# Peptides against a protein of PDB entry 2AZE: the designs that were tried, part 4

Target 1, 148 residues: chain A of PDB entry 2AZE
Amino acid sequence: AQECQNLEVERQRRLERIKQKQSQLQELILQQIAFKNLVQRNRHAEQQASRPPPPNSVIHLPFIIVNTSKKTVIDCSISNDKFEYLFNFDNTFEIHDDIEVLKRMGMACGLESGSCSAEDLKMARSLVPKALEPYVTEMAQGTVGGVF
Target 2, 101 residues: chain B of PDB entry 2AZE
Amino acid sequence: GRLEGLTQDLRQLQESEQQLDHLMNICTTQLRLLSEDTDSQRLAYVTCQDLRSIADPAEQMVMVIKAPPETQLQAVDSSENFQISLKSKQGPIDVFLCPEE

## One batch from the design tools (peptide; aimed at target 2 D77 E80)

Design b1_p8_8_s4 (made by RFdiffusion4, then SolubleMPNN; from b1_p8_8, 6 letters changed)
Fold by OpenDDE base, seed 4:
Structure b1_p8_8_s4 (fold): chain B 148 residues (1-148), chain C 101 residues (1-101), chain A 8 residues (1-8)
Amino acid sequence: as target 1 above (148 residues)
Amino acid sequence: as target 2 above (101 residues)
Amino acid sequence: VKVTVRTL
């Protein structure tokens, strides 16, 4: 019947929306873990050093990085007010946002790639509210969305 | 029947989505709290050493871009053109190179 | 690395 067909279309629509939200949630969890882990690391380091690092020796979030071969020639044009930049490269480059940098630093505990050790998983769980712990476990096991 | 089954499926999916929304709200709240906490923001930094661990300056140069919110970034990476364009509306952009270790 | 800087 037409009614059943309409509901089937709606079912598929909702399934796709859920899938998208699952991905968004996973990313949010990773961001939360990464940020909190970074803050915790730095807090501990500063306590051990009994002082904060020099102000110009650190890069506060947010930021992006651009990396390219050391052989790459870069031409940079900057406006007088520094509101505008234009970079021309003679070869390929890579751009990474701060979140990706944190992930590669291990701040997300390897959860992003399913490479969590027991210790990593423990850390990850400790950095999220209790309500999120089951989902973190599912992410680590690669079982997210098994019902769908 | 088929209609009843589909109706049941939709209800179950609705419940699943509601749970996801709830968890997402929790995450968003936590991230907001971090952004509003002065001490957390003070400690939300990486070092040049951290960046070197991601891209070894012995082989790769690492350029850091600190841009205000809503900065427009346009990147072209092709055999014909390798370009990055930045345009800020809210303040100056700061760019610097990470020193080689 | 060679970086040249000019003004717009």
Scores: peptide ipSAE 0.393, ipTM 0.911, DockQ to the pose 0.043
OpenDDE base, seeds 1, 2, 3, 5: peptide ipSAE 0.383, 0.367, 0.381, 0.387; ipTM 0.910, 0.910, 0.911, 0.912

## One batch from the design tools (peptide; aimed at target 1 Q24 E27 D97, target 2 P69)

Design b1_p9_1 (made by RFdiffusion4)
Pose (drawn by RFdiffusion4):
Structure b1_p9_1 (pose): chain A 148 residues (1-148), chain B 101 residues (1-101), chain P 9 residues (1-9)
Amino acid sequence: as target 1 above (148 residues)
Amino acid sequence: as target 2 above (101 residues)
Amino acid sequence: MLLSNVEVV
């Protein structure tokens, strides 16, 4: 019974590591798809009607988004060297990642929630190496859990 | 008995984890190649019209933050106000708005 | 996890 207790805690520790690693693998696959999709969308847009986009109308990754109501008062304080910043808000605000932005743009082909059309899924499968195809299929069905 | 049962479980979980690590390894390698790729990095950007479909600078205000890696972001819910603090240990941080308002 | 390579406190 004593040895069995030790094996059980070890088993539960491993089950926790696998569960964490599955979520990480899924996130990484979405990023790989989203990044690649964004790059190809821009590569193609730069063909159609030549001259690359003006530098001020473009934001390169990585970045963070903060949004609040147009009325919300913001108080900005900046350090000399601009290493430190402080913002005060008199209302609710939202913070979003670039990956989250790319997902909402549909760059991950709806794979973040299994919301793929046949074309979306085909697009997602082609942007990932063959070894990752089964796991993409698992993500598309939501049958990722059960903890293998 | 149960001891063999747990030992067999530990073997399944060991093999499963080795497989997951392998796929993660392939996955992070793909991401590393993308980061080392100059043409992809040049093209890894979003327009102002992109940031619109997720929050347009017509009704809502949108702020873009670009801080070097390892910088800290603290968000605070005071008794009376909200705050965001950014502390970069190395390199300056950049902040700007979106053109359409 | 990191938020665009930023540590969240």

Design b1_p9_1_s1 (made by RFdiffusion4, then SolubleMPNN; from b1_p9_1, 4 letters changed)
Fold by OpenDDE base, seed 2:
Structure b1_p9_1_s1 (fold): chain B 148 residues (1-148), chain C 101 residues (1-101), chain A 9 residues (1-9)
Amino acid sequence: as target 1 above (148 residues)
Amino acid sequence: as target 2 above (101 residues)
Amino acid sequence: SLLSGVIVL
């Protein structure tokens, strides 16, 4: 019947929307874990050193990273007010946002790739509110959204 | 029947979506709280050692760019052109290099 | 590389 067909279309629409929200939620969880883990790491490090790091030795979020071979020739043009930059490379480069950097640093506990040790998972769970712990567990197991 | 089954499926999907929305709200709240906490923001930094763990300055030139919000970034990475263009509207852009040592 | 206005950490 046409009514059933309409509902099937709606069902598929909702499933797709849910899938998108699941991806968004996972990213939000990873961001939360990464940020909190970074802060916690640095707090502990500063406590151990009994002082903060020198101001010019650290880079605060947000930022992006650009990397290329040391052999790459880079021409940089900067406006007088530093509002505009132009970089020309003679070879390929990579750009990474700060979240990706944190992930590669292990700040997301390997949850982003499902490569969590028991300790990593424990840390990840400790950095989220209780309501999110089951989802973190599912992410680690690769079973997110298994109910659908 | 088929109609009843589909109707039930839609109700279940609605509940699932509502749960996702709830969890997302929790996450966004946590992130907001973190962003509003001065001490947390003070501690939200990476070091040269961290950068070296991502890309070794002995092999790679590592550049960090701090740009104001709404900065436009254009990147071209092809066999014929390798370029990054940055244009800020809110303030100066800062660029840092991680030393090799 | 020719970089102007870059701060070395």
Scores: peptide ipSAE 0.047, ipTM 0.906, DockQ to the pose 0.040
OpenDDE base, seeds 1, 3, 4, 5: peptide ipSAE 0.041, 0.042, 0.037, 0.038; ipTM 0.905, 0.906, 0.905, 0.905

Design b1_p9_1_s2 (made by RFdiffusion4, then SolubleMPNN; from b1_p9_1, 5 letters changed)
Fold by OpenDDE base, seed 5:
Structure b1_p9_1_s2 (fold): chain B 148 residues (1-148), chain C 101 residues (1-101), chain A 9 residues (1-9)
Amino acid sequence: as target 1 above (148 residues)
Amino acid sequence: as target 2 above (101 residues)
Amino acid sequence: SLLSGIKVL
């Protein structure tokens, strides 16, 4: 019946929306874990050192990184007010945002790739509110959305 | 029947979405709290050692860009052109190099 | 140099 067809279209629409929200939630969780883990690490490190690091030795979020072969020739043009930069490379380069850097640092405990050890998972769970812990567990197991 | 099944599915999907919205709200709230906590933001940094851990400075040059919000970034990475253009409207752009160890 | 405005960490 036409009614059933309409409902099936709506069902598919909702499924797609849910899928998108799941992806968004997972990213938010990863960001939360990564940020809190980073802060915790640095707090501990500074306590051990009994002082913060020199200002010019650290980069605060947010940032992006650009990397390329050390053999790559780079030309850089900078405006006087430093509002404009132009980089010309003679070979390929990569751009990464700060979240990706944190993930590669292990700040997300390997949750981003579903490669959490039991200890990593424990850490990840400890960095989120209790209400989010079940979802973190599902992310680690790769079973998010399995209810559908 | 088919109609009853679909109707039930839609109700279940609604409940699932509401649960997701709730969890997302919790997560967003946590992130907001982090952004509003000055001590947390002070501690939200990476070091050169961190950068070395993700890109070997012996093989790769690592450049860090700190740009104000809404800075325009244009990147071209093709066989014919390799270019990055940055244009800020809200202040100066800072660029840093990670030295070799 | 071409990178005179670049800072070193």
Scores: peptide ipSAE 0.295, ipTM 0.913, DockQ to the pose 0.038
OpenDDE base, seeds 1, 2, 3, 4: peptide ipSAE 0.281, 0.213, 0.284, 0.205; ipTM 0.912, 0.910, 0.913, 0.909

Design b1_p9_1_s3 (made by RFdiffusion4, then SolubleMPNN; from b1_p9_1, 5 letters changed)
Fold by OpenDDE base, seed 5:
Structure b1_p9_1_s3 (fold): chain B 148 residues (1-148), chain C 101 residues (1-101), chain A 9 residues (1-9)
Amino acid sequence: as target 1 above (148 residues)
Amino acid sequence: as target 2 above (101 residues)
Amino acid sequence: RLLSGIIVL
């Protein structure tokens, strides 16, 4: 009886660890898809334009975004060497990382919310190694969470 | 019995975790390859048009911040204080705005 | 203090 209880505790511990790893894997897959999709898009665009975009017209990863209402007053203090910034807002703001931006751009093909069309899913699958394709399919269906 | 069942469950969970680890290794390898590919890094960028697509430029101001590694970011968002502090140790911080702002 | 550090895309 005591042995069984110990094993049940261990079972629960392992289940929780697996759940955490599943979440981590999903995020890694989304990052891979988003990055590859972005690179592919830009490569195609540059080929069509027969030149890269002007250097000051694009932002390379990594970056973060801060957004707020246009009505928000922002006071910015910058050190001479630009090593230090201080922003004071008179209202609320939001901070987003570059991955979130890519997701909102659709670079993850809607996989992040399980809202993939058939075409989106096809694209997502094409951007991962073959071994990851089944998992991508499960993510799109919202069926991730079971024991493999 | 119960003991045998639990033992079997633990073995199955171990196999499942090993499968997850394998998939994660594949994924991290792919991400590393992307990070090591100079052409991919050159093409890993967003435009003002992209930024406009994720936030209404008529209503929202969007700042893009590029900071060196190990930059300290402190944000306070409360009813009485709204502040962002950035402190870099490895180089200058760059801040960008879209022209419509 | 405000310095030139913001780049307009």
Scores: peptide ipSAE 0.102, ipTM 0.909, DockQ to the pose 0.039
OpenDDE base, seeds 1, 2, 3, 4: peptide ipSAE 0.084, 0.059, 0.080, 0.080; ipTM 0.909, 0.908, 0.909, 0.909

Design b1_p9_1_s4 (made by RFdiffusion4, then SolubleMPNN; from b1_p9_1, 5 letters changed)
Fold by OpenDDE base, seed 4:
Structure b1_p9_1_s4 (fold): chain B 148 residues (1-148), chain C 101 residues (1-101), chain A 9 residues (1-9)
Amino acid sequence: as target 1 above (148 residues)
Amino acid sequence: as target 2 above (101 residues)
Amino acid sequence: SLLSGIIVL
């Protein structure tokens, strides 16, 4: 019947939306873990050193990074007010956001790639509210969305 | 029947989506709290050592860009043009390099 | 210039 067909279309629509939200949630969880882990690491480090790092020795979030081969020649034009930058490269480059940097630093505990050790998983769980712990576990096991 | 089955499926999917929305709200709230916490923001930084850990400094040059919100970034990465253009509206852009070891 | 716009950490 036409009604059943309409519902089947709606079912598929919802399934796709859920899939998208699952991906978004996973990213949000990773961001939360990464940020909290970074803050915790730095807090501990400063406590051990009994002082904060020199102001010009660190980069605060947010930021982006651009990386390229050291052999790449870069020309940079900067406006007087530093509102405008133009970089010209003679070869390819990569751009990454700060979240990607944190992931590569291990701040997401390897949860993003399924390389989460028991210790990493413990850390990850400790950095999220209780309600999110089951989902973190599912992420670590690669079982997210098994029902769908 | 088929209609009843589909109706039940949609209800289950609705419940699943509601759960996802709830969890996402929790995450968003936590991230907001971090952004509003002065101490957390003070501690939300990376070092040169961190940056070196993500790319081999012997092979890669790493440049860090701090730009104000709403900064326009245009990047072209093609065989004929490799370019990054930045244009801010709310303040100066800062660019940083880590010293070579 | 490039030197004025880039800070070495």
Scores: peptide ipSAE 0.071, ipTM 0.907, DockQ to the pose 0.040
OpenDDE base, seeds 1, 2, 3, 5: peptide ipSAE 0.058, 0.038, 0.039, 0.044; ipTM 0.906, 0.905, 0.905, 0.907

Design b1_p9_2 (made by RFdiffusion4)
Pose (drawn by RFdiffusion4):
Structure b1_p9_2 (pose): chain A 148 residues (1-148), chain B 101 residues (1-101), chain P 9 residues (1-9)
Amino acid sequence: as target 1 above (148 residues)
Amino acid sequence: as target 2 above (101 residues)
Amino acid sequence: LKFSHVTVL
């Protein structure tokens, strides 16, 4: 019984590591897909009607987005060297990652929620190495859990 | 008995974790190659029209933050106001708005 | 992993 207790806690510890690693693997697949999709969308857009986009109309990764109502008062304070910043808001604001932006743009082909059309899934499968194809299929069905 | 049952479970979980680590290894390698790729980095950008479908600078205000790696972001819910604090240990941080308003 | 380049508090 004593030895069994030790094996059970070890088992539960491993089950926790696998559950964390599965979520990490899924996120990484989505990033790999989203990044590659964004790059190919821009590579193609730069062909159509030549001259690369003006530098001010473009934002390179990595970045963070903050949005609030157009009315919301913001108070900005900046350190000399611009290493430190402080923003006060008199209302609710939202903070979004670039990956989250890319996902909302549909760059991950709806795979973030299994919302893939046949073409979306085909696109997602082609942007990932063959060894990751089964796991992409698992993500597309939502049958990722059960903890293997 | 149960001791063998738990031992067999530990073996399944050991093999499953080795497989997951392998896939993660392939996955992070793909991401590393993308980060080392100059042409991909040059093309890894979003337009102002992109940031619009997720929050357009017509009704809502949109702020872009670009801080070097390892920088800290603290968000605070005061008794009366909201705040965002950015502390970069190395390198300056950049902040700007979107053109359409 | 969300916000991987920054530390969020």

Design b1_p9_2_s1 (made by RFdiffusion4, then SolubleMPNN; from b1_p9_2, 3 letters changed)
Fold by OpenDDE base, seed 4:
Structure b1_p9_2_s1 (fold): chain B 148 residues (1-148), chain C 101 residues (1-101), chain A 9 residues (1-9)
Amino acid sequence: as target 1 above (148 residues)
Amino acid sequence: as target 2 above (101 residues)
Amino acid sequence: MRFSHVKVL
């Protein structure tokens, strides 16, 4: 009886760990898709333009974004060497990482929200190694959650 | 019996986790390859147009921060204090705004 | 102007 109880505890522990890893894997997949899709988009755009974009017109990863209302007043203090910044806002702000930005740009093909068209899903699958394609399909279908 | 059933469950879960770990390793490898590829990194950028697409430029101001690794970011967002503090140890921090904002 | 009281530390 005690042995069974111990195994039940272990079983539950493993199930939870697997669940956490599933979430991590999904995020990794989304990152991979988003990055590759971004690179692909930009490569094609530069080829069409026959030139790279002006240096000051683009922001390379990694980065973070702070957004706030245009009505928000921002006071900024910067050290001479730019090692230190202090921003004071008179209203709320939001901080987003570059991955979230890419998702909002659609670079993850809507896979993050389960809003994938057939074309989006095709794109998503094409941006991952073959071994990951079934999992991408499951993500799109919302069937990820069971232990495989 | 119950013991045998639980033992079998644990074995199955172990196999499942191993498969999961394998897939994760594939993903991390791909991401590493992207990070190590100079051309990919050169092409890993967003434009002002992209930034405007994720936030209504009529309503929101978007500020982009590029900071060296391990930069300390402290944010306070309360009714009495709205503040972001950045402290870098490895180099300068760059802040960007879209020109039309 | 959105930014105000910009200071160089």
Scores: peptide ipSAE 0.047, ipTM 0.901, DockQ to the pose 0.035
OpenDDE base, seeds 1, 2, 3, 5: peptide ipSAE 0.041, 0.038, 0.044, 0.039; ipTM 0.904, 0.902, 0.903, 0.904

Design b1_p9_2_s2 (made by RFdiffusion4, then SolubleMPNN; from b1_p9_2, 4 letters changed)
Fold by OpenDDE base, seed 1:
Structure b1_p9_2_s2 (fold): chain B 148 residues (1-148), chain C 101 residues (1-101), chain A 9 residues (1-9)
Amino acid sequence: as target 1 above (148 residues)
Amino acid sequence: as target 2 above (101 residues)
Amino acid sequence: MRFSHVIVK
């Protein structure tokens, strides 16, 4: 019947929307874990050193990084007020945001790539509210979305 | 019948989406709390050692860019042109180089 | 615009 066909279309639409929200939720969880883990690490380090790091030795979030071969020639044009920058390279480059950097540092406990050890999973769970722990477990097992 | 089954499925999907929305609200709340916590923001930093673990400065030059919110970034990476353009509307942009050692 | 080869360290 036509009414069943219409409902099947709606069902598919809702399934796709849910899938998108699942992806967004996973990213939010990873960000939360990464940020809290970073803060925890640095707090511990400063406590051990009994002082904060020198101001020019650290970069605070947010930031992006650009990396290229040391042999790459870079020309930079800067406006007087430093509102505008133009970089010209003679070879390829890479750009990474701070979240990606944190993930590669292991701040997300390998949860982003399904590389969580038992200890990593324990850490990840400890950095989220209790209500999110089941979802963290699902992410580690790769079973997110299995109910659909 | 089939109609009743589909209707039931849609109700279940609605409940599932509501659960997701609830979890997302929890996450966004936690992230906002981190953003509003002065101590957390003070401790939200990386070191040169951290950056070296991502891109070896012995082989790669690592440049750090700190720009105000809503800064425009345009990148071109092709055989004919390799370019990055930055345009801020809310303040100056700072660029730093991570030393090899 | 000003050309520069100096990066702040």
Scores: peptide ipSAE 0.075, ipTM 0.905, DockQ to the pose 0.036
OpenDDE base, seeds 2, 3, 4, 5: peptide ipSAE 0.062, 0.061, 0.063, 0.070; ipTM 0.904, 0.905, 0.904, 0.905

Design b1_p9_2_s3 (made by RFdiffusion4, then SolubleMPNN; from b1_p9_2, 3 letters changed)
Fold by OpenDDE base, seed 3:
Structure b1_p9_2_s3 (fold): chain B 148 residues (1-148), chain C 101 residues (1-101), chain A 9 residues (1-9)
Amino acid sequence: as target 1 above (148 residues)
Amino acid sequence: as target 2 above (101 residues)
Amino acid sequence: MRFSHVQVL
C-alpha cells in the first residue's frame, strides 16, 4: 500500500540521518579523547619539569599545518597587518588540521584506525564520561554503524 | 503485517536517534567544558618535537598557521598551480616554523 | 618583506 511505501521512505531517511550522526559522534569522541590526552600529557610533563615550557616554544590549539618538501620553493606575500597571506609553491603541499596532527601523534589512542591496544583502549575509556565508554569499546572493535 | 513491522522499525529508529543525540550532547558538553577551562586551554599545545614526529624536519618544511575564526583558506594543489590564500577579517594570522627550519 | 611575519618557535 501507499502507506507502507511512505513509511519505507521515512525509514530510509531516518537511517541515513542516524548514520550521519554516528559519524559525527565518532569524530567528537576522537576529538575529546585527543584533547584530553594532550592536556594530560602536557600537565604531566610540566609537573615533571616543574615549569611550563617557554611561551614561544609551543603552539596552542587551534591551528593548521602546511608541509612540503624542503626542496619546494615558496613565495610568500604578507599584508602589513597580517590579515592576508598568499603562498605560491613550485610543488605539491599538504594541509592538516590540528585534530589530524593529534591523531598522528597517537593522542586518539589509535581508536581512529583500529590500532588500539589494550592499554590504548584503557586510556581512551578513561578520557570519556561513563556514558560514552560503551561506544568507545564499539569503536575499538569496529562494530559501530548499526542501529541501536 | 508489513505495516506493523515498518511502524515498529520507525519507533525503534526514533529511540536509537534519541540515544545517539544524548551521547552527542554529552560529548559536546565535555568539549565545551574543556574549551572553557583556562588550565586545559593553557595545556592544549603541541611542541616542535611533536611536529617532528609527524613530518621529518630534515625532509619537510612545516608551517603552523594560527588564524582567527572565519578566516578564509583557499588552496589549489594541481600540476598547474600550487597556492594557498589566507584572508582574515577578525584579526592577524600567525605563521610559525620549527627552529630547525 | 616575505616571511617577515613568520615566527620561529
Scores: peptide ipSAE 0.039, ipTM 0.903, DockQ to the pose 0.038
OpenDDE base, seeds 1, 2, 4, 5: peptide ipSAE 0.035, 0.036, 0.039, 0.036; ipTM 0.902, 0.902, 0.903, 0.903

Design b1_p9_2_s4 (made by RFdiffusion4, then SolubleMPNN; from b1_p9_2, 3 letters changed)
Fold by OpenDDE base, seed 3:
Structure b1_p9_2_s4 (fold): chain B 148 residues (1-148), chain C 101 residues (1-101), chain A 9 residues (1-9)
Amino acid sequence: as target 1 above (148 residues)
Amino acid sequence: as target 2 above (101 residues)
Amino acid sequence: MRFSHVIVL
């Protein structure tokens, strides 16, 4: 019947929307874990050292990184006011945002790649509100994607 | 019947989405709290050692770019052209190099 | 250890 067909279309629409939101939620969780883990790490480090890091020895978020072979020749043009930069490379380069850097640092506890040990999972759970812990567990197990 | 089943499915999906929205709100709230916390922001940094763990400074040159919000980044990475263009409207852009040692 | 600003000569 036409009504059933209409409802089926709506069902698919909602399923797709939910899937999209699940992806967004997972990313938000990873960001939260990564940020909190980074902050916790640095807090501990500073406590151990009994001082903050020296100026210019750290880069605060947000940032992006650009990396290329050390053999790559880079020509850089900068406006006087530093509002504009132009980099020309003679070979390929990579760009990474700060979140990706944090993930590669392990700040997301490997939750993003399915490389989450028991200790990693424990850490990840400790960095989110209780309401999110079940979802973190599902992410670690790769069981995200179902309907609630 | 099928109609009743679909109707029930839609209701369940609505509830699922509402639960999902709730979790997302919790996450966004936590991120906002982190963003608004001065101490957290002070501690939200990486070191050269961190960057070395991402790219070996012996083999890779690593630049860090700090740019104001809404900075335009244009990147071309092709066999014919390798270029990055940055244009800020809100302030100066800072570029840093991580030393090898 | 410190970061260095990129300078254009």
Scores: peptide ipSAE 0.069, ipTM 0.908, DockQ to the pose 0.041
OpenDDE base, seeds 1, 2, 4, 5: peptide ipSAE 0.035, 0.036, 0.046, 0.042; ipTM 0.903, 0.904, 0.905, 0.906

Design b1_p9_3 (made by RFdiffusion4)
Pose (drawn by RFdiffusion4):
Structure b1_p9_3 (pose): chain A 148 residues (1-148), chain B 101 residues (1-101), chain P 9 residues (1-9)
Amino acid sequence: as target 1 above (148 residues)
Amino acid sequence: as target 2 above (101 residues)
Amino acid sequence: KKLANVEVV
């Protein structure tokens, strides 16, 4: 019984590591797909009607987005060297990652929620190495859990 | 008995984790190659029209923050106001708005 | 968890 207790806690410890790692693997696959999809969208757009986009109309990754109501008062304070910043808000604001932005743009082909059309899925499968194809299929069905 | 049952479970979980680590390894390698790729980095950008479908600078205000790696972001819910604090240990941070308002 | 390259406190 004593030895069984030790094996059970070790089992639960491993089950926790696997559960964390599955979520990490899924996120990484979505990033790999989203990044590659964004790059190919821009590579194609730069062909159509030549001259690369003006530098001010473009934002390179990595970045963070903050949005609030147009009325919301913001108070900005900056350190000399611009290493430190402080913003005060008199209302609710939202903070979004670039990956989240890319997902909302549909760059991950709806795979973030299994919302893929046949074409979306085909696109997602082609942007990932063959060894990752089964796991992409698992993500598309939502049958990722059960903890293998 | 149960001891063998738990031992068999530990073996299944060991093999499963080895497989997951392998896939993660392939996955992070793909991301590393993308980061080392100059042409991909040059093309890894979003337009102002992109940031619109997720929050357009017509009704809402949009702020873009670009801080070097390892910088800290603290968000605070005071008794009366909201705050965002950014502390970069190395390198300056950049902040700007979107053109359409 | 990091938000992009930023450590969230």

Design b1_p9_3_s1 (made by RFdiffusion4, then SolubleMPNN; from b1_p9_3, 4 letters changed)
Fold by OpenDDE base, seed 5:
Structure b1_p9_3_s1 (fold): chain B 148 residues (1-148), chain C 101 residues (1-101), chain A 9 residues (1-9)
Amino acid sequence: as target 1 above (148 residues)
Amino acid sequence: as target 2 above (101 residues)
Amino acid sequence: KKLSNIIVL
């Protein structure tokens, strides 16, 4: 009885660890898809334009964004060396990382939210190594971890 | 019996975890390759149009922050105070605004 | 005193 109880505790621990790894893998896959898709898009765009965009017209990763209402008053204090910034808002704001931006841009093909069309899924699969394709399919179907 | 069943479950879970580890190794390798490819990094950018597409440009202002690694970011978002503090030790912080339409 | 060095894209 005690041995069984010990094994049950271990089983639960392993299940939780697997769950964590599943989440990590899914995020890594989404990042890979998003980055590769972004690079591919921009490469194509630059080829079409026969030149890169002006240097001050784009933001390279990594970055974060802060968004707030246009009505929000922002006071910004910057040190002389630009090592320190202080922003004061008179209303609420949001902070997002670059990965979230890419997701909202559709760079992850809607895989992150279960909004993956057949075409989106095809794109997503094409942006990962063959070994990851089955997992991408499972993510699109929402069936990840069904065998656990 | 119960013991045999649990033992088998643990073996199956071990196999599943090994599969996950393998897939994660493949994925992390791909991400590393992307980070090491200078051409990919050159093309890893977003435009103002992209930023406008993720928020209503008529209602929202979007500010972009480029900060060196290990930059300290502290944000307070409460009814009493709305503040973001940034402190870098490795270099200057750059802030960009998307122009209004 | 605070400085302003924000770039508009």
Scores: peptide ipSAE 0.150, ipTM 0.910, DockQ to the pose 0.038
OpenDDE base, seeds 1, 2, 3, 4: peptide ipSAE 0.136, 0.146, 0.080, 0.058; ipTM 0.909, 0.910, 0.906, 0.905

